Peptides against a protein of PDB entry 6O8C. Designs and how they scored, part 72

Target 1, 262 residues: chain A of PDB entry 6O8C
Amino acid sequence: VGLRYEKISLPKIHPRYDLDGDASMAKAVTGVVCYACRTASTLLLYQELMRKGVRWLVELVKDDYNETVHKKTEVVITLDFCIRNIEKTVKVYEKLMKVNLEAAELGEISDIHTKLLRLSSSQGTIESSLQDISSRLSPGGLLADTWAHQEGTHPRDRNVEKLQVLLNCITEIYYQFKKDKAERRLAYNEEQIHKFDKQKLYYHATKAMSHFSEECVRKYEAFKDKSEEWMRKMLHLRKQLLSLTNQCFDIEEEVSKYQDYT

## One batch from the design tools (peptide; made by RFdiffusion4, then SolubleMPNN)

Design b2_p15_4_s4 (from b2_p15_4, 7 letters changed)
Fold by OpenDDE base, seed 4:
Structure b2_p15_4_s4 (fold): chain B 262 residues (1-262), chain A 15 residues (1-15)
Amino acid sequence: as target 1 above (262 residues)
Amino acid sequence: METSFVSEEELEKIL
């Protein structure tokens, strides 16, 4: 769930010279662009925090992977040991059967051997699954975190600073328009300056809003969407690893039942 | 320097 922000728009700017209207408009524009600056900063912070979270989750899943691999290896060693011991026992019994020993014990041991071989075969499937997971987590894999460094906005883009510069220009014009309003009537030259400043205000405001929408909001939304998708995949992967670990424990438990024969 | 201030009409074209 990403940060919610309000859709902001510039107020309507009337072309007509009106000191009261222009001051009110400039105030509203200042408010909107100020909100854009704050929002851009918040969106940036969110993305930086998410990048930290992504890195943390990658390391966590790598640890889960390594633990699963370790457990799998342990089980394989135990299973191979058990199989080798049973195979030796089977060979001894086969030799003894030639000398009139009871067939019933050989049958039981042979059945255990068959079960252990089946368990050993299942380890191959676990290994294949672990290899798939490893490939997905590898550099360039489907779950690589490279997108987190590429997508969205970054402090190096200086988007907040750029917006702040524009806000400063707009705010300065607003304060002038507030003064102009207080004068109630301007001299011709001051009126012309006011009209020119109104154009500058519009230009700066439009530039700010375009920059905010295109370079901040759009990129944030793209980052958010990718992060959500990636997060779902990573959580699913983690569940798969846990499932594989549990399968290893189940196999170990089953092998333990036959250790009395080895 | 005649500061060619943009007319209200020109502002209307920009807005």
Scores: peptide ipSAE 0.021, ipTM 0.602, DockQ to the pose 0.103
Fold by OpenDDE base, seed 2:
Structure b2_p15_4_s4 (fold): chain B 262 residues (1-262), chain A 15 residues (1-15)
Amino acid sequence: as target 1 above (262 residues)
Amino acid sequence: METSFVSEEELEKIL
């Protein structure tokens, strides 16, 4: 998901002195750089919103993690309690067998005990998975959001303001060229000024476009790509947490079947 | 200060 923007380019600037052509060219350049300013602003806003979204998603996933850990802990306690009760029952029956009582009931209880121990062993896998997730979410982990602060453009870079300054210079020249066009013919000094301003226009325009491309667009695209990758990984992690939660519920359900024997 | 105005030829080289 990202903002679509149109690829912009400067119009061709002819070196020949032409009041009509120069005014038209200056108008076009003004339009292009104006678009660049607006686009840069929009791209910046998008990134700032995405950074907020990233932070929110991190907190959400942390909450999901904590909930899963809580559920896992609850299940472990319940399972351990059930195991202890079954073990007590087994010991009682073993004592009774020494007095020639029924071996069949002991076999059934022993089988239940074995099943519970198997469930208990599976908790180790869940714990390991939770630890992996925790490590990935930790500061410096693979899913840390540090990239969101490093990549892209930031308000502190003042890219929009820099472009706006250049746009103002360009716009001023455009308005002068519009006046020059209206005069149809300039005196020698005014003609020389016009030629000089045309060079300034070119300089400002090229500087604006380079800045826009290199400092706004390129960095935005890098941010976008990283954000998409990161969000995909976070979504996957949330699915893993959900799976682990479901495994805890499955264990709890299985344990509940044996509670009547305790 | 002679503002050496870049000639059209020089401008053509820059553009």
Scores: peptide ipSAE 0.020, ipTM 0.592, DockQ to the pose 0.100
Fold by OpenDDE base, seed 3:
Structure b2_p15_4_s4 (fold): chain B 262 residues (1-262), chain A 15 residues (1-15)
Amino acid sequence: as target 1 above (262 residues)
Amino acid sequence: METSFVSEEELEKIL
């Protein structure tokens, strides 16, 4: 889900000297650049909020990872304990078999031992999966949040402030053009100043729109795309952790069936 | 200082 903004463009600037037209044009340009300033600010705020969300999600997934590791460790200890107890029991029955006692029970216990060893072997797969997840979450891993600090726009870039300076210059010219319009006719020198100010207005406006497009919008879109990709991968990883946790519970449940023999 | 004349044609080239 991305922030929706309207595509803005500068109005047509006529080269002809026209006090009424120039005042109207300057008003429209002021409006467009004002919108660019507001939009740039909103896009920056969105990115800052997303960066906070990214950090929060990283910590959440780290917690899920730690819980999964803890549960896995608990299951390993329980399983190892059960295996050792069954092995002791098997050894006792093997000694008794020399006297032809309890042959049927030995077969059942041996089968349980084999099942427990199979469960123990499956823990190696869980461990490998956890290691892969850990590597992906590491500072140099594929799911590191370093991109969130590199991509997009930042307050330190002062893009909004730069646009505001240009807006101030444009606004000043607009107010002058309103005065010029009220005079209906300008003296020669004032007319030349008006023409120069029109050139300055165009220069500032084009500079503002270029800066907005290249330094605000484009970088925001790159950040947005990167964030969506990263977010999908993180959510998938979280589902993997939940799956691993469930596998640990399944192993624990299976081991509990054999506790009467341990 | 008198500002130099900027023609509409010159402005058209800039715009």
Scores: peptide ipSAE 0.021, ipTM 0.615, DockQ to the pose 0.107
Fold by OpenDDE base, seed 1:
Structure b2_p15_4_s4 (fold): chain B 262 residues (1-262), chain A 15 residues (1-15)
Amino acid sequence: as target 1 above (262 residues)
Amino acid sequence: METSFVSEEELEKIL
C-alpha cells in the first residue's frame, strides 16, 4: 500500500504587471511548493520506514528458515534411526526364517522398511528446496535487500532541504508582493524590481517542481514498485518454508507409527 | 552587474 499524493502543477504566471494578480499568483506558487516540500518529506519518511520493514522481514524469514532446517535435521535423525533399527530387525527375521518361522511377519517389516526408504528419499527434495531458499536469501541472491538501499530517495540526498531553500526564496518574494499590493502604486524603480522578482519567482518555482518530480516522485515510484515485487516474493518464500516445515511434521508423524517396530 | 530588467515581452518569451 503506497502513499497517495496529489498531482500538483504551478499556476499560470502572466507576464503582465499587476500588483493584485502578482500577489495572488505568488501566494498560489508558495502553496504549491510548500505542498511539494511536505510531500517530499512524507515520501522520504515512508521509504525509510519501508527499509526498516524490509530488514525486519529478512530477519524474520531467516529465523523461519533456521527453524525449518532444525526440524528437518530432527526428522532426518529420527528417520535414520528407525531405518537402522528396521534393517537390524529384518536381518534377525531372515535368520529365523531359516528355522521355519512365519513369512507374514517378515513381509510386514519389509513393507515398513520400504515405506521408510521412500520417506528418506523425500528428504532429498526438502533439502534441495531449502538450498534453493538459502541461495535466494544469500547476499546477491534474488531476494537480497540491496535494492532497498539503492532505490528511492535517502536523507543524504537532501531533497527536502533543497526544496525548502527554494520555498524560502519564493516566500520572500510573496511577502514583498503583499507589501507591493498594499502600496497600490509603485514608483518606477520599485516597479522594475517587482518585475525582476517575478522572474526570479518563476525560476525558483520551476526548479522546485522539476526537482520534486524528477528526484522525489519518480524515485519514490521506482522504490514502491520494487518494494511491492520484493514483498510478494518474500511472502511466497515464507509460505514455502511453512510448507516444508509441515512436510517434516508429516514425515515425523508417519515415522512415529512405526516406532513400535524399532 | 546591472540586473537587466527583462521587459514584459521578454518575460512572455521565457514563460
Scores: peptide ipSAE 0.021, ipTM 0.600, DockQ to the pose 0.100

Design b2_p15_5_s1 (from b2_p15_5, 7 letters changed)
Fold by OpenDDE base, seed 1:
Structure b2_p15_5_s1 (fold): chain B 262 residues (1-262), chain A 15 residues (1-15)
Amino acid sequence: as target 1 above (262 residues)
Amino acid sequence: ELEKIKEEADKWILD
């Protein structure tokens, strides 16, 4: 789960003045920082897409919850109706038994009544489970999606743009070093500028890589880990909802067996 | 079916 990226590091920058070596080094640095820019952009895009996915999943699960609640409500109504009808029948048979000793029939109906009451009691457990799920999905609940806004990197951080600025500076120095290499030998003043630019290159490169590692990669990894944990919990919750729905259907089926007697 | 039985039983009790 998550985007795979290659771990990158800057090439060693030697202090030795070497026009050929410095041009090659500058090229390599440019490549590494360019990769960092692209990777940062990709990681940002991934997180933005995941945030959209999180919002979508929350709505989906809420819909599942509402459907389960609806089904539960229907079953409760049906069950209560059946219980009331059976209770009326029990009363009738009790009166008849006083006159005609219909004890066997009364026993059977009473057993049905007892079974229905047990089914009714199970509704309390379902209700409790639904309440728990509702609490978890509510704002501030265990499955709140606030982490998606807090963790990771955001477009407003301007990380890609900051890295791009540094890349531009590095690239400029690289192109100058290519020219310097082509000259094969520099005058004293140009040599001093070259050495100074090499120091600037090092500064920009290290700044870029530090920013990439600390502000892009680290935060991305934190976001990824949090998202994986949250997703597992959400999937588990969906399974719970499905289980509750199935329990409702089972109760409905059982009640239907007795409806013919009511 | 139970409703029908109830109705018949109720009639019998009233007789």
Scores: peptide ipSAE 0.010, ipTM 0.337, DockQ to the pose 0.002; fails the geometry check
Fold by OpenDDE base, seed 3:
Structure b2_p15_5_s1 (fold): chain B 262 residues (1-262), chain A 15 residues (1-15)
Amino acid sequence: as target 1 above (262 residues)
Amino acid sequence: ELEKIKEEADKWILD
């Protein structure tokens, strides 16, 4: 998943002095570098949008976490209250048993008490899982979004602006070569200038393509890979939170079955 | 601001 872009390469540049060929070559180079500029801009925009999305998702997951913690706390309070009430009931029935009354009922209530204590013990596992999730979401945790600020390209790098300057230089030479072509033949001094400009064009084009590949495309791909990995982990974490929430509901439902005995 | 960016970019090209 990510933005698809076409692999671009510079046309072959012939060393031969040819006004028609040089104009055509310069046109092609201008097109390629123009595409690189636009692509770099698009890749930058994608990354900036993804960074916003990452921040948003982190906040969403934190909210989900807080809701789960709240639900867990509610269940713990309810469960503890139920346990205390059952314990009081057990004491009453124990007194009654001493006078040979309600022995069978006491056994049932004691079994319920044992079941509730087991449910209470399971809360420790839920708590530990929540703590693990919290640690992963915390600053410096495994799911921290620091990578989003470090990986990829940023507006401050000014890659698009740098490429645009190179494109402007190339475009200027292209327009001159178009004029040179129209002249059919150049004077010696003009011919020498044309040859020097051809070298400059090659230099600017090579610099642009190197910068595009090394600073724009490569860093984008690194960002994309990190983003995909991070997203998989976040999705897994959300599933874990959902599982914990469901466990809390299951416990609450089980406790509700015994509320009639309290 | 654009002029500043251009100036910096020009320096980068000369490097």
Scores: peptide ipSAE 0.021, ipTM 0.532, DockQ to the pose 0.034
Fold by OpenDDE base, seed 5:
Structure b2_p15_5_s1 (fold): chain B 262 residues (1-262), chain A 15 residues (1-15)
Amino acid sequence: as target 1 above (262 residues)
Amino acid sequence: ELEKIKEEADKWILD
C-alpha cells in the first residue's frame, strides 16, 4: 500500500575550485532535484486520488447506513403490527376461556406473544447501535474524513512549483558550469562568479532537498498512515452495518412464522 | 500564471 520511492541524497559538494568536478557535481545535483520534483508531484497526485477515494467510501457507507435504517424501520412496523394482532387474539381467547374453551390454543398464543416481545426488545439494541454508528459518521465523529483535508500535502501548498523554481535555478547554474568547463580556464572575475554560483547552487539544492523531505515526504507518510488506519475502521464499520442488517432479516423471518396467527 | 508562481516562489526562497 502506498507509493514506493527511492531515497535520494545530494552528492558531496567539495569546496575546492574545480571546473570539471563542479560541472559534474552540478549535473548530479540537477538530476537529484529533478527526481525530487517528479516524486513530489507523484506523491501529491496519490494523495488527491486517495482523498477522492475517501469521499467515495464515506458516501458508500452512508448509503449502507440508510439502507440498514430503512430495513430496521420496516421490521419494527411489521413486528408492532404482529404484536397488536396477537394481543387482540389473546383477549378473544381469554374470553372464550371463561366458558372453558380453547385452553391449549391460548397457551400457544401467549407463548408467541412473549417471543414477539423479546424480539421487540432486541430492536432497541439495534437502534442504539445505529445511533452509535451515526454519531461516528457525523462531521464531528470519530470516523469523520476531516483528516483527509488536513493531513498530507495539497495543491494549494505549491510544493511542486516551489521545487521547480529551485530546480530552474540549479539548472541555470549547471549550464553555466558546463560552459565554464569548456573554457578550461577562467579569468579572475569569472572565477569569482563561479565560486559564488557554486555557493548559490549549494543553497538552492539544500533548500530543495530539505523542503522535499520535510514538507513532501514526511507529510505524505503521515497521510498514508492515517489513511490506512481510517480505512480499517471504515471497513469494520461496514461489517457492523451488515451484521445489523442480518439481525433485522433474522427478526423478520422469525415474525413471519407467526403471521398466520394474526 | 507562470510568472505569478515564480514571483510567489521567489518570495519563499528569499525568506
Scores: peptide ipSAE 0.021, ipTM 0.533, DockQ to the pose 0.034
Fold by OpenDDE base, seed 2:
Structure b2_p15_5_s1 (fold): chain B 262 residues (1-262), chain A 15 residues (1-15)
Amino acid sequence: as target 1 above (262 residues)
Amino acid sequence: ELEKIKEEADKWILD
């Protein structure tokens, strides 16, 4: 789940010259853009932390994979050893039967041999599953983490810095408008400057909000969505690995039951 | 480095 943030919008900017209204408007705009700056920074931080988390999780899953492969290999060796021993025993008993020895024991051992061979056949399925998982985790695979480096916003984009520059411009105009308000009435030239500054404020504010929405929020949302999807898949994969590990343990346990016959 | 970033940002604003 991604971070929650409040949807913000610029206040209405009236074209009419009004010293009191303009000062109030400028104050509100300053607040909104300030919030945008802070939000952009927070969203960036979140994404950077998530990227670290993604890398960590990838390594964790790779470790799980390696452990599963190791366990599978161990079981294969043990199982093969047991099968070979049983096969030798079967051959011995077959020879002894020629001398009128008990046939019932041979039947039991042969049944065990058949069961072990069935267990051995299941190893192929486990191997194929592990290969599939490996392919998914490999570079360019379905669960590759390349998206984490591509999606979203990055420090190199300098979005916060860009917004801060605009905020500084807006803040300067706001402080001037506070002074203008205190004068109650401006001379003609100062009034014209005030009007021009109001236009500049509008320009800076709209640019800031557009940048915030298009380059910060939108990209963040895309990153969030993709991260959630990827995370679900990774968690599922971990469960799959655990299942495969358990299957190996089950086979090992079954083999241990027949060790007395080897 | 910070000044460089500011300068680049300023250029972006002027564009």
Scores: peptide ipSAE 0.015, ipTM 0.525, DockQ to the pose 0.032; fails the geometry check

Design b2_p15_5_s2 (from b2_p15_5, 7 letters changed)
Fold by OpenDDE base, seed 4:
Structure b2_p15_5_s2 (fold): chain B 262 residues (1-262), chain A 15 residues (1-15)
Amino acid sequence: as target 1 above (262 residues)
Amino acid sequence: ELEKIEEEADKTILD
């Protein structure tokens, strides 16, 4: 989902010298760039929090994976033990069959053996699935979290600070324009300074907005998109792990039904 | 000189 922010744009700047208009314009510009600074800061914070969340989720899923592997291993051991015992029983019954044992008893044990072997085969599929999951979680895998460290904006980029510097310059000019407005009329030299400051204000504002859009917003959006995609995949993976775990429990339960024969 | 600068600046602002 991500954070919502308003699309902002600079007000129209009139080339005409107008103390009232210039003061109003400067105020508006200050407001816009101020909003950009705050927004950039908020977007940065969001990304940092998301990075923490990503790391947390990775560890959680790894734990789930390890738990699933452990459970799978447990079931394999139990199943193999049961199979070995049944096989021994089958051999004994086969020998006894040559003497006085009922065929129905041997048939039942053989059927159980066949069922256990099928369950054992299913464990191979689970193992393959776990290996696939492991590969996806591995470094360089499809679910690696390297993107979280690469995409988006970072504190080291100093974007907020850069914008703040520009905002400070703009704000200073705005305050001067308020004073100029209050004077109602400026001397020639002061008028020229006012005009130059207006140009500087425009320059700073444009630079700020360009930086905001290109280095803050754009990168944030890229990060957001990547995070959403990755999150969906991770959640799906987690569900897969749970499914595999449940399959292991189901197999264990099934094996328990035959333990009376072992 | 200032007038030239002003003209250039005005042009830049309009762009």
Scores: peptide ipSAE 0.016, ipTM 0.560, DockQ to the pose 0.216
Fold by OpenDDE base, seed 2:
Structure b2_p15_5_s2 (fold): chain B 262 residues (1-262), chain A 15 residues (1-15)
Amino acid sequence: as target 1 above (262 residues)
Amino acid sequence: ELEKIEEEADKTILD
């Protein structure tokens, strides 16, 4: 998952004064930096959307957790009730045995009681698992979403705007070079200005590309990697919750088999 | 305007 972008590089800038070549070069540079601006914007947008998605997913998983906890609690109550009823029955039969009544029925009830107690013990494992999940989802936990706010690029960084400023400077020079080309020959002063502008163009272009690579692309890639890892973990956690829920249902079903004995 | 410039520039790069 992630946006694909093309690796861009600046064209070679020749130091030689050449009006035709310089205009062409400037045009190419403008294009490259334009692409960088657009790409940076797209990458930023993607990250912002992903951050929203992350927040949404956290809430979703929390809801799943709460639902699972609720179900677990329900099952515990039901199970405990059943156990109490069976225990009462056991006591009654024990009293009856004192009057020489059949022990076989008591044995069956006792076995049921034992099974129910075993089911009750399994609830401890479920509880422990839920606690683990809760800890992971808690602030500072392993699945905290703090990384989403730290990693990547943010609107406050003003990366796109910074690139746009550089692009504007570059574009201005490009237009001038286009005019210079049309003149075919420049006077000495204009030639010197052209040469100077070419240096400026180079400076702006390199600055733009460095900024794009280091502050936009690199950080985006880091964000992407973190997001993928985190999302995988969250998905796994949801599966765990589902498993726990199913275990609760299984216990409930098992308990229902013995309700007729109560 | 910038889009046009970009498009034209892209053509130049590809040429």
Scores: peptide ipSAE 0.034, ipTM 0.652, DockQ to the pose 0.031
Fold by OpenDDE base, seed 1:
Structure b2_p15_5_s2 (fold): chain B 262 residues (1-262), chain A 15 residues (1-15)
Amino acid sequence: as target 1 above (262 residues)
Amino acid sequence: ELEKIEEEADKTILD
């Protein structure tokens, strides 16, 4: 459930001038920020894929809804037809009784009529349930997918690109520190430049990690949480639709038993 | 079946 990523932190940056230590530190910082860039990209991709999945699922559920409505309509027509026929039969038997004919069957037909009327009443409940589902799926409904467009990170945010710029700056300093290390000793001016670059490295690294945490990870987690909740609700709704469909089939089957009287 | 019942009922009423 969701993408797993490792928690990353910057290594300690010591203020002491040490060519070997500074090169090693710079390498580590480069690695951490590089990981942040890759992770940000992966998190973005995941969210984009999830947005596509959300849209797909919405359409799927809408199709399920339409099929259920269609089946319900079919059953209503069949049931109404059966009720009308049974009512005609009842009238015929009532006429027969007026002429003193034995109509023991009238009781059975009347019972069937009562059962059919009960089935008809249950259709109202199904209709109400379908209306509820429709309202939930409608724009502004409880299952609207507007959150998918609002929450999380987006390509337009250019988070990966921003991190990449910082990574490039850090990498350049790292390569310089490798050269400095190879020289073993620096002249006074070069030493001062090295110290200044170390401060820049720290600045860039801190900025990168802050951006990663606040604009990438935090927003991703929010998106993930909302997506999980929404997905659970949508799956439940699909189950409800299936249940309603099955109820329609059950009614249809029961009605078919009485078609012999038509 | 309904038609048969109706026919029988109609015959009985006419008699």
Scores: peptide ipSAE 0.000, ipTM 0.302, DockQ to the pose 0.002
Fold by OpenDDE base, seed 3:
Structure b2_p15_5_s2 (fold): chain B 262 residues (1-262), chain A 15 residues (1-15)
Amino acid sequence: as target 1 above (262 residues)
Amino acid sequence: ELEKIEEEADKTILD
């Protein structure tokens, strides 16, 4: 998903001196560069909004991570407590078996103990997964949002303002060409000025379009691509966190089945 | 001539 914009190009500029043609050309150039200014502004705004979204998502995922860690910790405590109680029970039954034949009950408790130990071993895998996620979310991690501050265009670049200056120069020449057109014929000196201004207009227009393409559009596209890649990875990470949370709930549910024996 | 135009244009942008 990205902003759709039309590819724009400068109109053909005829080298021939033609007051009517030059006025029409200047109007078209003004329109194209005006569109570039507006588009640059829109692209900048989009990127700024996306940066806010990125920051928001990072905080959201960090919160999810903390909740998952908390749940995992709770389950570990509960599981460890249950294991300790079962171990005590096993010891008591072992002592009782020396006096009374309660072998069947001891076997059941021993099996529960074995199952709980297996559940406890799975906690190590969850912990490792959480540590991996934490490392990826860290400032130096693979999912750090530093790219959002580096890639794309920024207000400090003054791209829109630079384009606006060029647009102003072009617009001024356009208005002069409208006046020249109304005169139908120019004196020699005025004609030379007109020709000179036409060259200036071409220069400003070319500079504007080059700046727009290289400093606005290209950087925007790079930002867009990077943001899409990063977003996919973040969403996947969030799904991983949810999976880990569900695993904790599953373990908790399993432990609850054995609470009657503790 | 083109260089002069460029120089003048640059001045206009800096102003």
Scores: peptide ipSAE 0.028, ipTM 0.599, DockQ to the pose 0.080

